# Designs tried in a protein design run: peptides against a protein of PDB entry 4LZF. Part 82

Target 1, 155 residues: chain A of PDB entry 4LZF
Amino acid sequence: GGRLVVFPNGTRKELSADGQTVKVMFFNGDVKHTMPDQRVIYYYAEAQTTHITYPDGMEVLQFPNNQTEKHFPDGRKEITFPDQTVKTLHPDGREESVLTDGTIIQLNPDGSKVIQFNTGQREIHTADFKRREYPDGTVKTVYSDGRQETQYPTG

## One batch from the design tools (peptide; made by RFdiffusion4, then SolubleMPNN)

Design b2_p15_6_s1 (from b2_p15_6, 7 letters changed)
Fold by OpenDDE base, seed 3:
Structure b2_p15_6_s1 (fold): chain B 155 residues (1-155), chain A 15 residues (1-15)
Amino acid sequence: as target 1 above (155 residues)
Amino acid sequence: EAPEAEPIPQEILEF
């Protein structure tokens, strides 16, 4: 049969009969499950946060505000915010956010930003300028020195 | 210690 070990500090350890499942109930209310597939599920009672670690190095975090994070073995992170925006952090420092309306925001390691709106408009932000590109080919640029230029597709 | 969540981005204003 299964075994229950009770430690003097109040921590309890439950072992399955086959020894493949281990449940540790810590004195602080935390719970750790080691599963037969070697997945480890840790629940932090005070933070109400669940942390799952997989044998391949994948990690999943579930926060009490409904935020979920996936930490991939390659160093990539995928964050689903409570508003369902999905942000990807790449190991090279690039960040990409996909909004629920289909807007895509890219942050580059050089500090430049590109926004692709669902309307087909695009913004490009650099150290030197902010530029809006319209679907009709109109381009509006505001330079860092305060100059503004508008280019028309027929001009 | 419990992990911290990534901060929620603030609103980005349009051009």
Scores: peptide ipSAE 0.072, ipTM 0.679, DockQ to the pose 0.044
Fold by OpenDDE base, seed 5:
Structure b2_p15_6_s1 (fold): chain B 155 residues (1-155), chain A 15 residues (1-15)
Amino acid sequence: as target 1 above (155 residues)
Amino acid sequence: EAPEAEPIPQEILEF
């Protein structure tokens, strides 16, 4: 049969009969559950956060605000925010956000930002300027000094 | 120790 171990501090450890499932209920309300597939589920009672670790190094975080994070073994993170925006953090420092309206935001390691709007407009942000590119070929630039330029499509 | 969540992105400011 299964085993129950009760520690003097109130922590309890339950072992399945096959030894493949282990549940530790800590005195502070935290729970650690080791599953037959070797995933470990941590529940932090105070933070109401669930943290799942997989044997390949994958991690999944579930926060009480409905945010979910996947931490990949290569260092990439995929975050689903409560508003259903999906943000990917790459190991090289690049960040990509996909909004629910189809807008894509790219943050580059050099600090530049590119926004691809669902309208087909693109906006580029650098230290020196912001630039908007329109589908008709018009380009508007606002420089950091407040100067503005408009380039019209050459027919 | 409980992990912290990634901060929510700020609103995009247009031209």
Scores: peptide ipSAE 0.083, ipTM 0.683, DockQ to the pose 0.043
Fold by OpenDDE base, seed 1:
Structure b2_p15_6_s1 (fold): chain B 155 residues (1-155), chain A 15 residues (1-15)
Amino acid sequence: as target 1 above (155 residues)
Amino acid sequence: EAPEAEPIPQEILEF
């Protein structure tokens, strides 16, 4: 059968009969599960945070505010915020956010920003200008020097 | 020590 080990400090260790599952209940209320698939589930009691580590280097964080983070082995992070916005942080410094309305926001390593609206409009921010592209082909540009330009689809 | 969460992003400015 399984076994329970109780340590003098109040920490408890439960081992399954097959030895494939280990549960450690720390004296501070933290809980560590080692699962048969070799994932480790750590619960931090004070922070109410769950941290799952996988053998391939994947990590999953679950915060008490309902935020979830996936930390991929390649250095990419995928964050699901409480409002269900999904933000991806890339190792190159690029960031992408997908809003619940379908809006996509991209932050590029050069500091440029692109917003793809759910209406089909696109907004581009650079050091030199802000530009709005409309579905009809109209393009409005406001340059950093205050100049404005409108381009029409038919010329 | 428990991991810290990424901060919630703020507002989108529209053109």
Scores: peptide ipSAE 0.048, ipTM 0.644, DockQ to the pose 0.043
Fold by OpenDDE base, seed 4:
Structure b2_p15_6_s1 (fold): chain B 155 residues (1-155), chain A 15 residues (1-15)
Amino acid sequence: as target 1 above (155 residues)
Amino acid sequence: EAPEAEPIPQEILEF
């Protein structure tokens, strides 16, 4: 059968009959589950945050505002915000945000930004300019000094 | 201590 251990501080430890599942209920309301697959589920009662750690180094965070984060063993992070925007942080410093409308925002390690709008328009931000590319081949550039240029696909 | 959440983006795109 399962085993329950009660500590003097009020912490409780439940062991499954097979010993594969361990549940620790801390006196502060925190909970730690060790699962048969060796994932560890931490629940922080005050923060209402769940933190799952996997044997391969994967981590999953669940926040009370419905934000979820996946921390991959390769250093990549995937964040799902409460608004359901998904942001990926790459180990090289590249960031990609996918909005619910299909807009993709890419921040590059060099500080440049690329926005792919759901309309097929693309915007490129550099230190020197912002450029909008239209599906018809029109390109509008706004330089950092406020100058503007428009290029048409036919020259 | 509980982990901190990634900050919510606040950027408004204007062109």
Scores: peptide ipSAE 0.065, ipTM 0.673, DockQ to the pose 0.044

Design b2_p15_6_s2 (from b2_p15_6, 8 letters changed)
Fold by OpenDDE base, seed 3:
Structure b2_p15_6_s2 (fold): chain B 155 residues (1-155), chain A 15 residues (1-15)
Amino acid sequence: as target 1 above (155 residues)
Amino acid sequence: EAPEAEPIPQEILEY
């Protein structure tokens, strides 16, 4: 059978009969589950947050506001916001956001920004200009000095 | 994270 251990401080430890599952119920309301697959599930009662750690170094955070964070072993982070926007943070400093409408926003380490709109338009932001590219091949550029240029696909 | 209790049980239940 299983075993329940009760400690003087109110903490309880449940051990499965096979010894592969351990549940610790801390005196503060926190809960720690160690699973047969070596996954560890922490529940922080005050924060109402779940933290899952995997043996490969993967971590998953689930917040009470419906935000989820995945921390990959390679240092990449993937954040799913409550509005279902997904933001990826890369170890090189690049950030990518995918909006629910299909718009993709890329922030580069050099400070440049690229927006790929769901309409097929693309906007490029640099220190020197903002450029809008249209599906028909028209390109509009606004330079940092206030100069504007329009290039048309027909010569 | 809350500290795990010291391994001095008050009660042990087998089931």
Scores: peptide ipSAE 0.042, ipTM 0.758, DockQ to the pose 0.099
Fold by OpenDDE base, seed 5:
Structure b2_p15_6_s2 (fold): chain B 155 residues (1-155), chain A 15 residues (1-15)
Amino acid sequence: as target 1 above (155 residues)
Amino acid sequence: EAPEAEPIPQEILEY
């Protein structure tokens, strides 16, 4: 059968009969659960946070505010916010946010920003200008010096 | 992080 170990400090350790599942219930209310697939599930009672670590180095954090974070072995992070916005932080410093309305916001390592609107319009922000691209091919640019330029699809 | 220190068991139950 399974095995239960009780420690003097109140910590309890449950071992499955096959030895593949180990559950440690700490005296402070924290729980560590080692699963047959070798993932380790930490529950932090005070923070009400679940932290799952995988053998490949992936980590998943689940916060009490309904935020979820995935930390990939390559250093990429994917954050699902309570509002269901998904933000990806890439190892190169690029950030992408996908809003629930379909808008995509990209922050590039060079400091530029690209917004892909759900309307098909795109806005590009650089140190030198803001540019709005329209689906019809019209492009409006506002330069940092206040100069404006409009390019029409017919040239 | 949860304190992972395992003191001497006071009880062992087999089931």
Scores: peptide ipSAE 0.038, ipTM 0.734, DockQ to the pose 0.083
Fold by OpenDDE base, seed 4:
Structure b2_p15_6_s2 (fold): chain B 155 residues (1-155), chain A 15 residues (1-15)
Amino acid sequence: as target 1 above (155 residues)
Amino acid sequence: EAPEAEPIPQEILEY
């Protein structure tokens, strides 16, 4: 059978009969659950946050506001915000946000930004300009000095 | 201590 250990401080430790599952219920309400697959589930009671660690280095954070963060062993992070926007942080510093409407916002390590609209339009932001590319091949550029240019696909 | 959440992105499309 399983074991229950009760510590003087009120912490409880539950051990499965096979020893593969260990649940520690801390006196403060925190919970540490070690699973047979060696993942460890931390629950922080005050923050109402769940933190899962996997043997391969994967980590999953679950926040009370329904935000979820996945921290991959390669250093990539995938954040699902409460609004269901998904942001990927790459180890190289590139960030990519996918909005619920299908818009993709890419922030590049050089500080440039690319927005791929759900309409097929693309906007490129650099230190020098903002450029809108239209599906028909029209390109509009607004320079940082306020100058504007429009290039047409035929001209 | 619980980990901090990343801030919610705020994007304003100006173009």
Scores: peptide ipSAE 0.036, ipTM 0.572, DockQ to the pose 0.043
Fold by OpenDDE base, seed 2:
Structure b2_p15_6_s2 (fold): chain B 155 residues (1-155), chain A 15 residues (1-15)
Amino acid sequence: as target 1 above (155 residues)
Amino acid sequence: EAPEAEPIPQEILEY
C-alpha cells in the first residue's frame, strides 16, 4: 500500500506503494507532485498558478487568467495569451507573434519589423522605410525622407 | 516556492 505522512505543521505527504509518485500538500495550500517520469508539478495556492518542471530543464507555467508559458532549456520562451495569440521570444532577441487570424508579426534584433498578413500582404518596417508588398506583386515603399516608390508587377 | 522543510512526522498511515 501507499503511505501518508502527517507533519505537525499540517503538511501532508502521500507516497505511492512503488515510491514513484509523491504528493506533498503544504500547510499553506501549495501542492508538490513528483511523477514517475521525474516531472514535478507545483501548485501555488495564493497565486493559483501551476508550474511544471521537466528533467530536461523545460518549464511550463499555467496562470489563472488562462495564460500559459513554456520556458525551453535553450532560453526560448513561448507564451500563449488568454486570447490565444502565441508569442515566441528567441535567445537572439527575435520575437514572433502568431495571431488567431493567422497574421504573423516578427520583431528582429536589428529593430526591423515584418508583418505577414493573413491576406497575403506583407509589411516591412526598417529605420529607412516602410514597405508594403501585395499579393499581385505590387510593392509600395515610403522612405524616412518622405519619398514614395511604387513598383508594379508588369514593370 | 513552497517550503520543503520536513519536520518529524506526527502520524504515519500505511494503506
Scores: peptide ipSAE 0.038, ipTM 0.731, DockQ to the pose 0.067

Design b2_p15_6_s3 (from b2_p15_6, 7 letters changed)
Fold by OpenDDE base, seed 3:
Structure b2_p15_6_s3 (fold): chain B 155 residues (1-155), chain A 15 residues (1-15)
Amino acid sequence: as target 1 above (155 residues)
Amino acid sequence: EAPEAEPIPQEVLDF
C-alpha cells in the first residue's frame, strides 16, 4: 500500500500507494501536503497559518484571526477581513472595499476617493473638495478653501 | 518553510 518513511531528524513522509499524494510532517510541527491536482497545502504550526499554492500561480492564505487572502496570478489581491469586509488591491494601485452593508469604497491611484453608500448617496473626495450627491439630485460641496455650495435639483 | 529531511530513512513502513 502506502509507505511511511521516518527520518533521523523526526520528519515523517507518508506516500500514498499511487504516489500521487505526499504528506510531510516536519520535525517543527509544520505539515506539507502535495495533492494529485498539484495543489500544495502547507501548514505553519507556529503561526497557525495555512498556505495553499495552485499550479496556475494562485495562492490562498488562511490566518488564525479568520482573515483570508487570495493572491491572483495577475497580481490582484483579495482580502476577506474577520468582519467580512472584502478588500481588492489592483495592480494599478486602485483599492476597493465592499462592506457588509453593501457600501463600496474606492481609492484611486491619484489619491481621490469615492464612496457609494447603500442609501444611493455618493461621496467624492479630491484634493480640492468633498462632495455629497443625494438621490434627489441635491449636491453639497465643501471646498478645501472653506467655501460651501449646495446645488438643488431643477424643479 | 522547514527543510525536508535528507533521503536517509531510519525506518520504512508499508501500509
Scores: peptide ipSAE 0.039, ipTM 0.752, DockQ to the pose 0.083
Fold by OpenDDE base, seed 5:
Structure b2_p15_6_s3 (fold): chain B 155 residues (1-155), chain A 15 residues (1-15)
Amino acid sequence: as target 1 above (155 residues)
Amino acid sequence: EAPEAEPIPQEVLDF
């Protein structure tokens, strides 16, 4: 059958009859569940945070402010902020943020930034210029020296 | 067994 172990420090450990589920209730109020699928669910009582670890190395953090962080085995991270902005951090150093209005902000490893506005406009930031691309094909460039250029649609 | 150290958010929304 299942068994309960009580430690001298007040920690309690419950084992299922098959040994596939283990629940540890720590003296500080933390709870650790080891599941049959080998995932570990840890609840931090003081922080009110849930940490799930998977056998493949994936981790999920759930914070009391509604932020969720997923840490993938390949080093990618996906953060859902309280405002529902989703930020993805790629192993190559690229970052992508998707705002709730559909705007996408990309940060590249070279330091360049691309903003894809929900209006269909795109803005590109580099060390040398800021460029705005319009849906009609107009392109406005402001160079770092203050020079400005406008390219009009050809047609 | 001992409790683990508390994790903190690794990312902060700055915009």
Scores: peptide ipSAE 0.057, ipTM 0.738, DockQ to the pose 0.204
Fold by OpenDDE base, seed 1:
Structure b2_p15_6_s3 (fold): chain B 155 residues (1-155), chain A 15 residues (1-15)
Amino acid sequence: as target 1 above (155 residues)
Amino acid sequence: EAPEAEPIPQEVLDF
């Protein structure tokens, strides 16, 4: 059958009969649950935070403010903010934020920024220019030297 | 077996 171990400090350890599930209830109220699929679910009682670790190195943090952070084995991070904005941090330094309205904000390692608006307009920021692209094919560019160009869909 | 250190958020919403 299952086993219960009670430590002198008040920590308790429950073992399933098959030995595949282990639940540790720490004296501070924290709970560590090792699952048959080798996930470890740790609950921090004071912080009200859940930390899930997977055998492949994936980690998931769930905070009491409704923020969720996923740490992928490749070094990518995906943050879901309380407002449901999703930000992805790539190992190369690229960042992508998807807003709830469908707007996508990309920060590139070279310092350039791209905004894809939900209207289909796109704005590109570089060291040399700011460019606005419109769904009709119109492109407006403002260069860092103050020059402006407008390209029309017909050339 | 001891409790783990508390995790903190690595990112914050700033826009």
Scores: peptide ipSAE 0.060, ipTM 0.731, DockQ to the pose 0.211
Fold by OpenDDE base, seed 2:
Structure b2_p15_6_s3 (fold): chain B 155 residues (1-155), chain A 15 residues (1-15)
Amino acid sequence: as target 1 above (155 residues)
Amino acid sequence: EAPEAEPIPQEVLDF
């Protein structure tokens, strides 16, 4: 049969009959589940937050405001915000945000920024220029010195 | 076993 251990501080530990599932109910209301697949599910009672750790080193945080953070073993992070924007942080310092309208915003380690609009237009920001690319092949560049250039698709 | 420290959101939406 299962086992129940009660500690003097009020913490309780439940063991399944097979020993594969462990449930710790802490005195502060927190709950820790260790599953047969070695996944650990920790619930923070005051913060109403769930933290899941996987044996491969993946971690998942679920916050009460509907934000979810995934921490991958390779150092990548994926954040789903309450508004359903998804932001990916790469180990090289690159950041990518996907908005609910399909717009993609990329921040590069060199400080450059690329916006892929849902209309098919793209905007590139560097230290030297801002460039807008249009679906028809037109490209407009505004340089940091105020010079402007337009390249036409038939040119 | 002791309770773990509460996690804090690492990222905020800035746009």
Scores: peptide ipSAE 0.076, ipTM 0.756, DockQ to the pose 0.205

Design b2_p15_6_s4 (from b2_p15_6, 7 letters changed)
Fold by OpenDDE base, seed 5:
Structure b2_p15_6_s4 (fold): chain B 155 residues (1-155), chain A 15 residues (1-15)
Amino acid sequence: as target 1 above (155 residues)
Amino acid sequence: MAPQAEPIPQEILDF
Protein backbone atom coordinates (compact mmCIF):
# COMPACT_ATOMS: atom_id res chain seq x y z
CA GLY B 1 0.00 0.00 0.00
CA GLY B 2 0.86 3.68 0.15
CA ARG B 3 3.31 4.93 2.73
CA LEU B 4 3.62 7.99 4.92
CA VAL B 5 7.01 8.83 6.33
CA VAL B 6 7.34 11.50 9.00
CA PHE B 7 10.79 12.92 9.61
CA PRO B 8 12.00 14.37 12.92
CA ASN B 9 12.19 17.90 11.43
CA GLY B 10 8.47 17.82 10.54
CA THR B 11 8.88 16.99 6.86
CA ARG B 12 6.38 14.43 5.59
CA LYS B 13 6.71 12.12 2.60
CA GLU B 14 3.75 10.37 0.99
CA LEU B 15 4.36 7.54 -1.47
CA SER B 16 1.70 5.98 -3.64
CA ALA B 17 1.30 2.21 -3.57
CA ASP B 18 2.92 1.89 -7.01
CA GLY B 19 5.72 4.30 -6.05
CA GLN B 20 4.98 6.49 -9.10
CA THR B 21 3.75 9.49 -7.12
CA VAL B 22 5.72 11.05 -4.31
CA LYS B 23 4.63 14.07 -2.30
CA VAL B 24 7.05 15.75 0.06
CA MET B 25 5.67 18.37 2.41
CA PHE B 26 8.62 20.22 3.84
CA PHE B 27 8.67 21.69 7.32
CA ASN B 28 8.83 25.22 5.83
CA GLY B 29 5.57 24.76 3.88
CA ASP B 30 7.17 23.94 0.54
CA VAL B 31 5.72 21.04 -1.41
CA LYS B 32 7.38 18.75 -3.94
CA HIS B 33 5.40 16.38 -6.16
CA THR B 34 7.10 13.78 -8.31
CA MET B 35 4.59 12.57 -10.88
CA PRO B 36 4.32 9.34 -12.92
CA ASP B 37 5.36 11.29 -16.05
CA GLN B 38 8.58 12.23 -14.19
CA ARG B 39 7.72 15.92 -13.97
CA VAL B 40 8.53 17.50 -10.63
CA ILE B 41 6.27 20.20 -9.24
CA TYR B 42 7.79 22.48 -6.64
CA TYR B 43 5.67 24.89 -4.66
CA TYR B 44 7.63 27.51 -2.75
CA ALA B 45 5.36 28.62 0.06
CA GLU B 46 7.07 31.88 0.99
CA ALA B 47 7.34 33.05 -2.64
CA GLN B 48 3.97 31.51 -3.60
CA THR B 49 5.70 30.29 -6.77
CA THR B 50 5.12 27.05 -8.65
CA HIS B 51 8.07 25.54 -10.52
CA ILE B 52 7.55 22.55 -12.80
CA THR B 53 10.55 20.70 -14.18
CA TYR B 54 10.22 18.15 -16.97
CA PRO B 55 12.57 15.26 -17.75
CA ASP B 56 13.53 16.86 -21.11
CA GLY B 57 14.80 19.97 -19.30
CA MET B 58 11.71 22.14 -19.84
CA GLU B 59 10.76 24.33 -16.90
CA VAL B 60 7.55 26.24 -16.20
CA LEU B 61 7.33 28.98 -13.60
CA GLN B 62 4.10 30.42 -12.26
CA PHE B 63 4.45 33.54 -10.14
CA PRO B 64 1.87 35.00 -7.73
CA ASN B 65 1.41 38.10 -9.94
CA ASN B 66 0.12 35.86 -12.78
CA GLN B 67 3.40 35.98 -14.70
CA THR B 68 4.23 32.67 -16.40
CA GLU B 69 7.62 31.68 -17.77
CA LYS B 70 8.59 28.75 -19.98
CA HIS B 71 12.27 27.89 -19.95
CA PHE B 72 13.11 25.65 -22.89
CA PRO B 73 15.97 23.11 -22.90
CA ASP B 74 17.79 25.09 -25.64
CA GLY B 75 17.95 28.17 -23.39
CA ARG B 76 15.00 30.03 -24.94
CA LYS B 77 12.57 31.66 -22.53
CA GLU B 78 8.98 32.68 -23.14
CA ILE B 79 7.50 35.07 -20.60
CA THR B 80 3.83 35.96 -20.40
CA PHE B 81 3.55 39.09 -18.28
CA PRO B 82 0.49 39.99 -16.18
CA ASP B 83 -0.64 42.43 -18.92
CA GLN B 84 -0.47 39.51 -21.42
CA THR B 85 2.58 40.84 -23.24
CA VAL B 86 4.60 37.89 -24.49
CA LYS B 87 8.38 38.22 -24.47
CA THR B 88 10.70 35.67 -26.05
CA LEU B 89 14.37 35.57 -25.08
CA HIS B 90 16.47 33.67 -27.60
CA PRO B 91 19.77 31.89 -26.84
CA ASP B 92 21.61 34.22 -29.26
CA GLY B 93 20.59 37.24 -27.17
CA ARG B 94 17.71 38.38 -29.40
CA GLU B 95 14.54 39.44 -27.62
CA GLU B 96 11.06 39.81 -29.06
CA SER B 97 8.03 41.28 -27.31
CA VAL B 98 4.49 41.15 -28.65
CA LEU B 99 2.14 43.63 -26.99
CA THR B 100 -1.61 43.12 -26.77
CA ASP B 101 -2.19 45.96 -29.28
CA GLY B 102 -0.09 44.15 -31.89
CA THR B 103 3.08 46.21 -31.43
CA ILE B 104 6.22 44.13 -31.87
CA ILE B 105 9.50 45.10 -30.19
CA GLN B 106 12.70 43.41 -31.28
CA LEU B 107 16.00 43.78 -29.43
CA ASN B 108 19.03 42.56 -31.32
CA PRO B 109 22.26 41.20 -29.81
CA ASP B 110 24.14 44.29 -31.04
CA GLY B 111 21.87 46.49 -28.92
CA SER B 112 19.77 47.81 -31.80
CA LYS B 113 16.01 47.87 -31.40
CA VAL B 114 13.16 47.74 -33.90
CA ILE B 115 9.59 48.64 -33.02
CA GLN B 116 6.79 47.77 -35.37
CA PHE B 117 3.79 49.82 -34.32
CA ASN B 118 0.24 48.67 -34.94
CA THR B 119 -0.19 51.84 -37.07
CA GLY B 120 2.28 50.54 -39.65
CA GLN B 121 5.03 52.89 -38.48
CA ARG B 122 8.42 51.41 -37.74
CA GLU B 123 11.08 52.77 -35.41
CA ILE B 124 14.73 51.76 -35.47
CA HIS B 125 17.08 52.50 -32.58
CA THR B 126 20.85 52.25 -32.94
CA ALA B 127 23.82 53.67 -31.08
CA ASP B 128 23.96 56.48 -33.66
CA PHE B 129 20.31 57.38 -34.28
CA LYS B 130 16.62 56.82 -33.86
CA ARG B 131 14.67 56.53 -37.10
CA ARG B 132 10.93 56.58 -37.71
CA GLU B 133 9.57 55.13 -40.93
CA TYR B 134 6.04 56.15 -41.90
CA PRO B 135 3.63 54.24 -44.15
CA ASP B 136 3.72 57.04 -46.75
CA GLY B 137 7.48 56.58 -47.16
CA THR B 138 8.56 59.53 -45.02
CA VAL B 139 11.58 58.79 -42.85
CA LYS B 140 12.62 60.91 -39.87
CA THR B 141 16.00 60.44 -38.26
CA VAL B 142 17.26 61.89 -34.98
CA TYR B 143 21.00 61.43 -34.59
CA SER B 144 22.80 61.03 -31.28
CA ASP B 145 24.28 64.54 -31.66
CA GLY B 146 20.77 66.01 -31.84
CA ARG B 147 20.76 66.60 -35.60
CA GLN B 148 17.49 65.77 -37.35
CA GLU B 149 16.79 64.79 -40.93
CA THR B 150 13.59 64.13 -42.84
CA GLN B 151 13.47 62.17 -46.06
CA TYR B 152 10.31 62.67 -48.07
CA PRO B 153 8.74 60.19 -50.49
CA THR B 154 9.96 60.65 -54.05
CA GLY B 155 7.94 59.94 -57.25
CA MET A 1 15.66 28.59 -3.47
CA ALA A 2 12.68 30.14 -5.25
CA PRO A 3 13.31 31.51 -8.76
CA GLN A 4 12.95 35.21 -9.59
CA ALA A 5 10.59 36.57 -12.23
CA GLU A 6 11.78 38.35 -15.36
CA PRO A 7 11.48 42.15 -15.00
CA ILE A 8 8.44 43.80 -16.57
CA PRO A 9 9.34 45.82 -19.68
CA GLN A 10 9.41 49.61 -19.47
CA GLU A 11 7.06 51.79 -21.49
CA ILE A 12 8.18 52.58 -25.04
CA LEU A 13 8.67 56.30 -25.58
CA ASP A 14 7.74 57.94 -28.88
CA PHE A 15 9.77 60.70 -30.55
Scores: peptide ipSAE 0.064, ipTM 0.650, DockQ to the pose 0.042; fails the geometry check
Fold by OpenDDE base, seed 3:
Structure b2_p15_6_s4 (fold): chain B 155 residues (1-155), chain A 15 residues (1-15)
Amino acid sequence: as target 1 above (155 residues)
Amino acid sequence: MAPQAEPIPQEILDF
């Protein structure tokens, strides 16, 4: 049958009869499961956090505040915040957030930012200016020196 | 050590 190993420090190790499942219950309350499919499930008792590692290098984190994170083998991270905003972090430093209202926020490696609003308005942030583009073709720019410009669509 | 969550983004102001 299965085996139970009890260590002097209070850690317990349970082995399934087939040897394919291993459960380690650490003295601090943490739990580690090694599954037949080679997934490793960590539960951190103090943090109440679950961390799953997959053989292909994928990792999934579940936090007690309802935040979840996927860490992909290519270095990309996908974070679902408690408010259901989804943020993607790319290895090149680009970040993209999709809000629940459909707004898309892009942060570029150069520090520039683009916001595509669900209203069709677009906002562009650079080191030199903030610019709002309206669906009617109006463009408002506020420069870093405090100068403001409004460009109206050609009628 | 337990992993830490990515910080929640702060509010983005409109103009």
Scores: peptide ipSAE 0.058, ipTM 0.636, DockQ to the pose 0.044; fails the geometry check
Fold by OpenDDE base, seed 4:
Structure b2_p15_6_s4 (fold): chain B 155 residues (1-155), chain A 15 residues (1-15)
Amino acid sequence: as target 1 above (155 residues)
Amino acid sequence: MAPQAEPIPQEILDF
């Protein structure tokens, strides 16, 4: 059968009969669960946060506010916020947020930002200007100095 | 120490 070890401090360790599962219940309420697939599930009781580590380096964080984060071995992070916005942080510094309405927000390493609206409009933010591109080919630019330009599609 | 959550993004303003 399984084995239960109780430590003097109140920590408990449960070993499965096959030895493939180890569950440590710490005196503070934290739990460490080592699974047969070698993933380790940490539960932090005070923070109510679950942290899963995989042998390939993948990590999954589950926060009490329903936020979930996936930390990929390549350094990419995928964050699902409580509002179900999904933000991807790339190792190159690029960030992409996908809103529930289909809007995509991209932050580039150079500091520029691109918003692809669900309407098909696109907005580009740079240090020098904000630019709105419309599906009909119209482009409106607002420069940092307050100047505005409108370019109409070539007909 | 428990991991810290990524901050919630700020609102995007239209122009």
Scores: peptide ipSAE 0.058, ipTM 0.641, DockQ to the pose 0.043; fails the geometry check
Fold by OpenDDE base, seed 2:
Structure b2_p15_6_s4 (fold): chain B 155 residues (1-155), chain A 15 residues (1-15)
Amino acid sequence: as target 1 above (155 residues)
Amino acid sequence: MAPQAEPIPQEILDF
């Protein structure tokens, strides 16, 4: 049968009959499950946070505010915020956010930013200018010195 | 030590 071990500090360890599942209930309220597939589920009681680690190096974090994070073995992170925005952090420093309305925001390692709006408009931010591209082919640029330029589609 | 969540993004300003 299963086994229960009680430690002097109040920590409890439950072993399944086959030994493939282990549940540790720590004295501080934390809980650790080791599963047959070698996945480890750790619950931090004070933070109310669940941390799942996989044998391939994948990690999943579940926070009490409904935020979820996936930490990939290649260093990429995928964050689902409470508002259901999905943000991807790439190892090269690039960040991409997908909003619920379909807007895509890209932050590049050089500090430039690109916004693809759900309307088909695109906005580009650099150190030197901000540029808005419209679906009709119009392009408006505001330079850092305050100069403005408009390019029309019929040019 | 408990993991910390990524900060919630700031609002995007239109130009």
Scores: peptide ipSAE 0.061, ipTM 0.644, DockQ to the pose 0.043; fails the geometry check

Design b2_p15_7_s1 (from b2_p15_7, 9 letters changed)
Fold by OpenDDE base, seed 5:
Structure b2_p15_7_s1 (fold): chain B 155 residues (1-155), chain A 15 residues (1-15)
Amino acid sequence: as target 1 above (155 residues)
Amino acid sequence: SREEELRAREEKTEA
């Protein structure tokens, strides 16, 4: 059968009969589950947060406000916000946000910003200009010096 | 990341 160990500090350790599952209930209310697949599920009682670590180095954080964070072994992070916006942080410094309306916002390591609107319009922000690309092929550029240029579609 | 807001694990109590 399973085993229960009660420590003097109030921590309790439950072992499954097969020894493959271990549940530690800490005196502070934290709970640690070690699973047969070597996942470790840690619950922070005060923060009401669940932290799952996987053998491959993947980590998943589940916060009480419905935010979820995935930390990938390659250093990438994916944050799902309570509003269901998904933000990806790449190891190269690139950030991508996908809004619920389908808009994609990209922040590039060079400081440029690209917005792909759900309408098919695209906006590019650089140090030198702001450019709007339209689905019909029209491109409007506003340069930092105040110049404006419109390129009309050829066809 | 909200990971920095998490309290340290009490794993040291697992004697």
Scores: peptide ipSAE 0.037, ipTM 0.708, DockQ to the pose 0.536
Fold by OpenDDE base, seed 1:
Structure b2_p15_7_s1 (fold): chain B 155 residues (1-155), chain A 15 residues (1-15)
Amino acid sequence: as target 1 above (155 residues)
Amino acid sequence: SREEELRAREEKTEA
């Protein structure tokens, strides 16, 4: 059978009979599971948060408000918000948000912003201009000096 | 990220 160790501080350690699973129940209510696949599942009782660490360095955080964060070994972070928006933070400083309606918002390290609408329209924001691209090929640009330009599709 | 709000693991020594 498995083994149960009870420590003087109230912490309990359960070992499976095969030795592949270890469960530590800390005195503060936290729980740590070491799994056969080498995942470590840590539950923070007060925060009601689950933190999973993988042997490859992947980490998954599950918050009580249904937010989930994935921390990849390459430094990328992926946040799924309660509204199911997914935000990816890249190690180069680029950020991408995918909204539930299919809109994609990109924030670039240079401060520029690109919005890809679900309608096929695209909006580009730079220090020098805002540009709207339409599915028909029309492009409207408003420059920071107030100048406006419209480019029409060839036809 | 909300990770910064996570308490330090109270991994008290299993010894």
Scores: peptide ipSAE 0.035, ipTM 0.692, DockQ to the pose 0.437
Fold by OpenDDE base, seed 4:
Structure b2_p15_7_s1 (fold): chain B 155 residues (1-155), chain A 15 residues (1-15)
Amino acid sequence: as target 1 above (155 residues)
Amino acid sequence: SREEELRAREEKTEA
């Protein structure tokens, strides 16, 4: 059978009969599960947050507001916000947000921003200009000095 | 990232 250890501080440790599952119920309400697959599921009672660590270095955070964060071993982070926007943070500093309407917002390490609208339009933001690209090939540029330029598609 | 809220992981020592 399994074993239950009760510590003087009120912490409880449950061991499965096979010894592959360990559940620690801390006196503060936190819960730690060590699973047979070596993942560790930690529940923070006060924060109502679940933190899963995997043996490969992946981590998953689940917050009470339904935000989920995945921390990949390669340093990439994927955040699913309560509104279901998904933001990916890349180790190189690039950030990508996918909105629920299909809009993609990319922040580049150089400070430039690219918005891929669900309409097929694209907007590029740089230090020097904002550029709107239309599906028909029209390109409108507004420069930082206020100058505007329209490039029409080649017929 | 709200990970900073969890940094106070006092993994209170498994006795």
Scores: peptide ipSAE 0.034, ipTM 0.688, DockQ to the pose 0.568
Fold by OpenDDE base, seed 2:
Structure b2_p15_7_s1 (fold): chain B 155 residues (1-155), chain A 15 residues (1-15)
Amino acid sequence: as target 1 above (155 residues)
Amino acid sequence: SREEELRAREEKTEA
């Protein structure tokens, strides 16, 4: 059968009969589950947060405000905010946010920004200009010096 | 990341 170990500090350790599942209930209310697949599920009682670690280095954080974070082994992070916006942080410093309306906001390591609107329009922000691209092929550029240029499709 | 807001794990006397 399974085993229950009670430590002097009040921590309890439950072991399955096969030893493949371990549940530790700490004196502070935290709970640690070690599963047969070697994932570790840690519950922080005070923070009401669940932290799952996988053998491949994947980590998942679930916060009480409905925010979820995925930390990938390659260093990428994916944050799902309570409003369901999804932000991806890449190891190279690039950030991408997908809004609920389908708008995609990309922040590049060089400080440039690209907004892909759900309408098919795209806006590019650099140190030198702001450029708006339209689905019909029209491109409007406003340069930092105030100069404006419009490029028309096919002319 | 909000990971830094988490308290340290209380793995004392787990052994």
Scores: peptide ipSAE 0.037, ipTM 0.706, DockQ to the pose 0.432

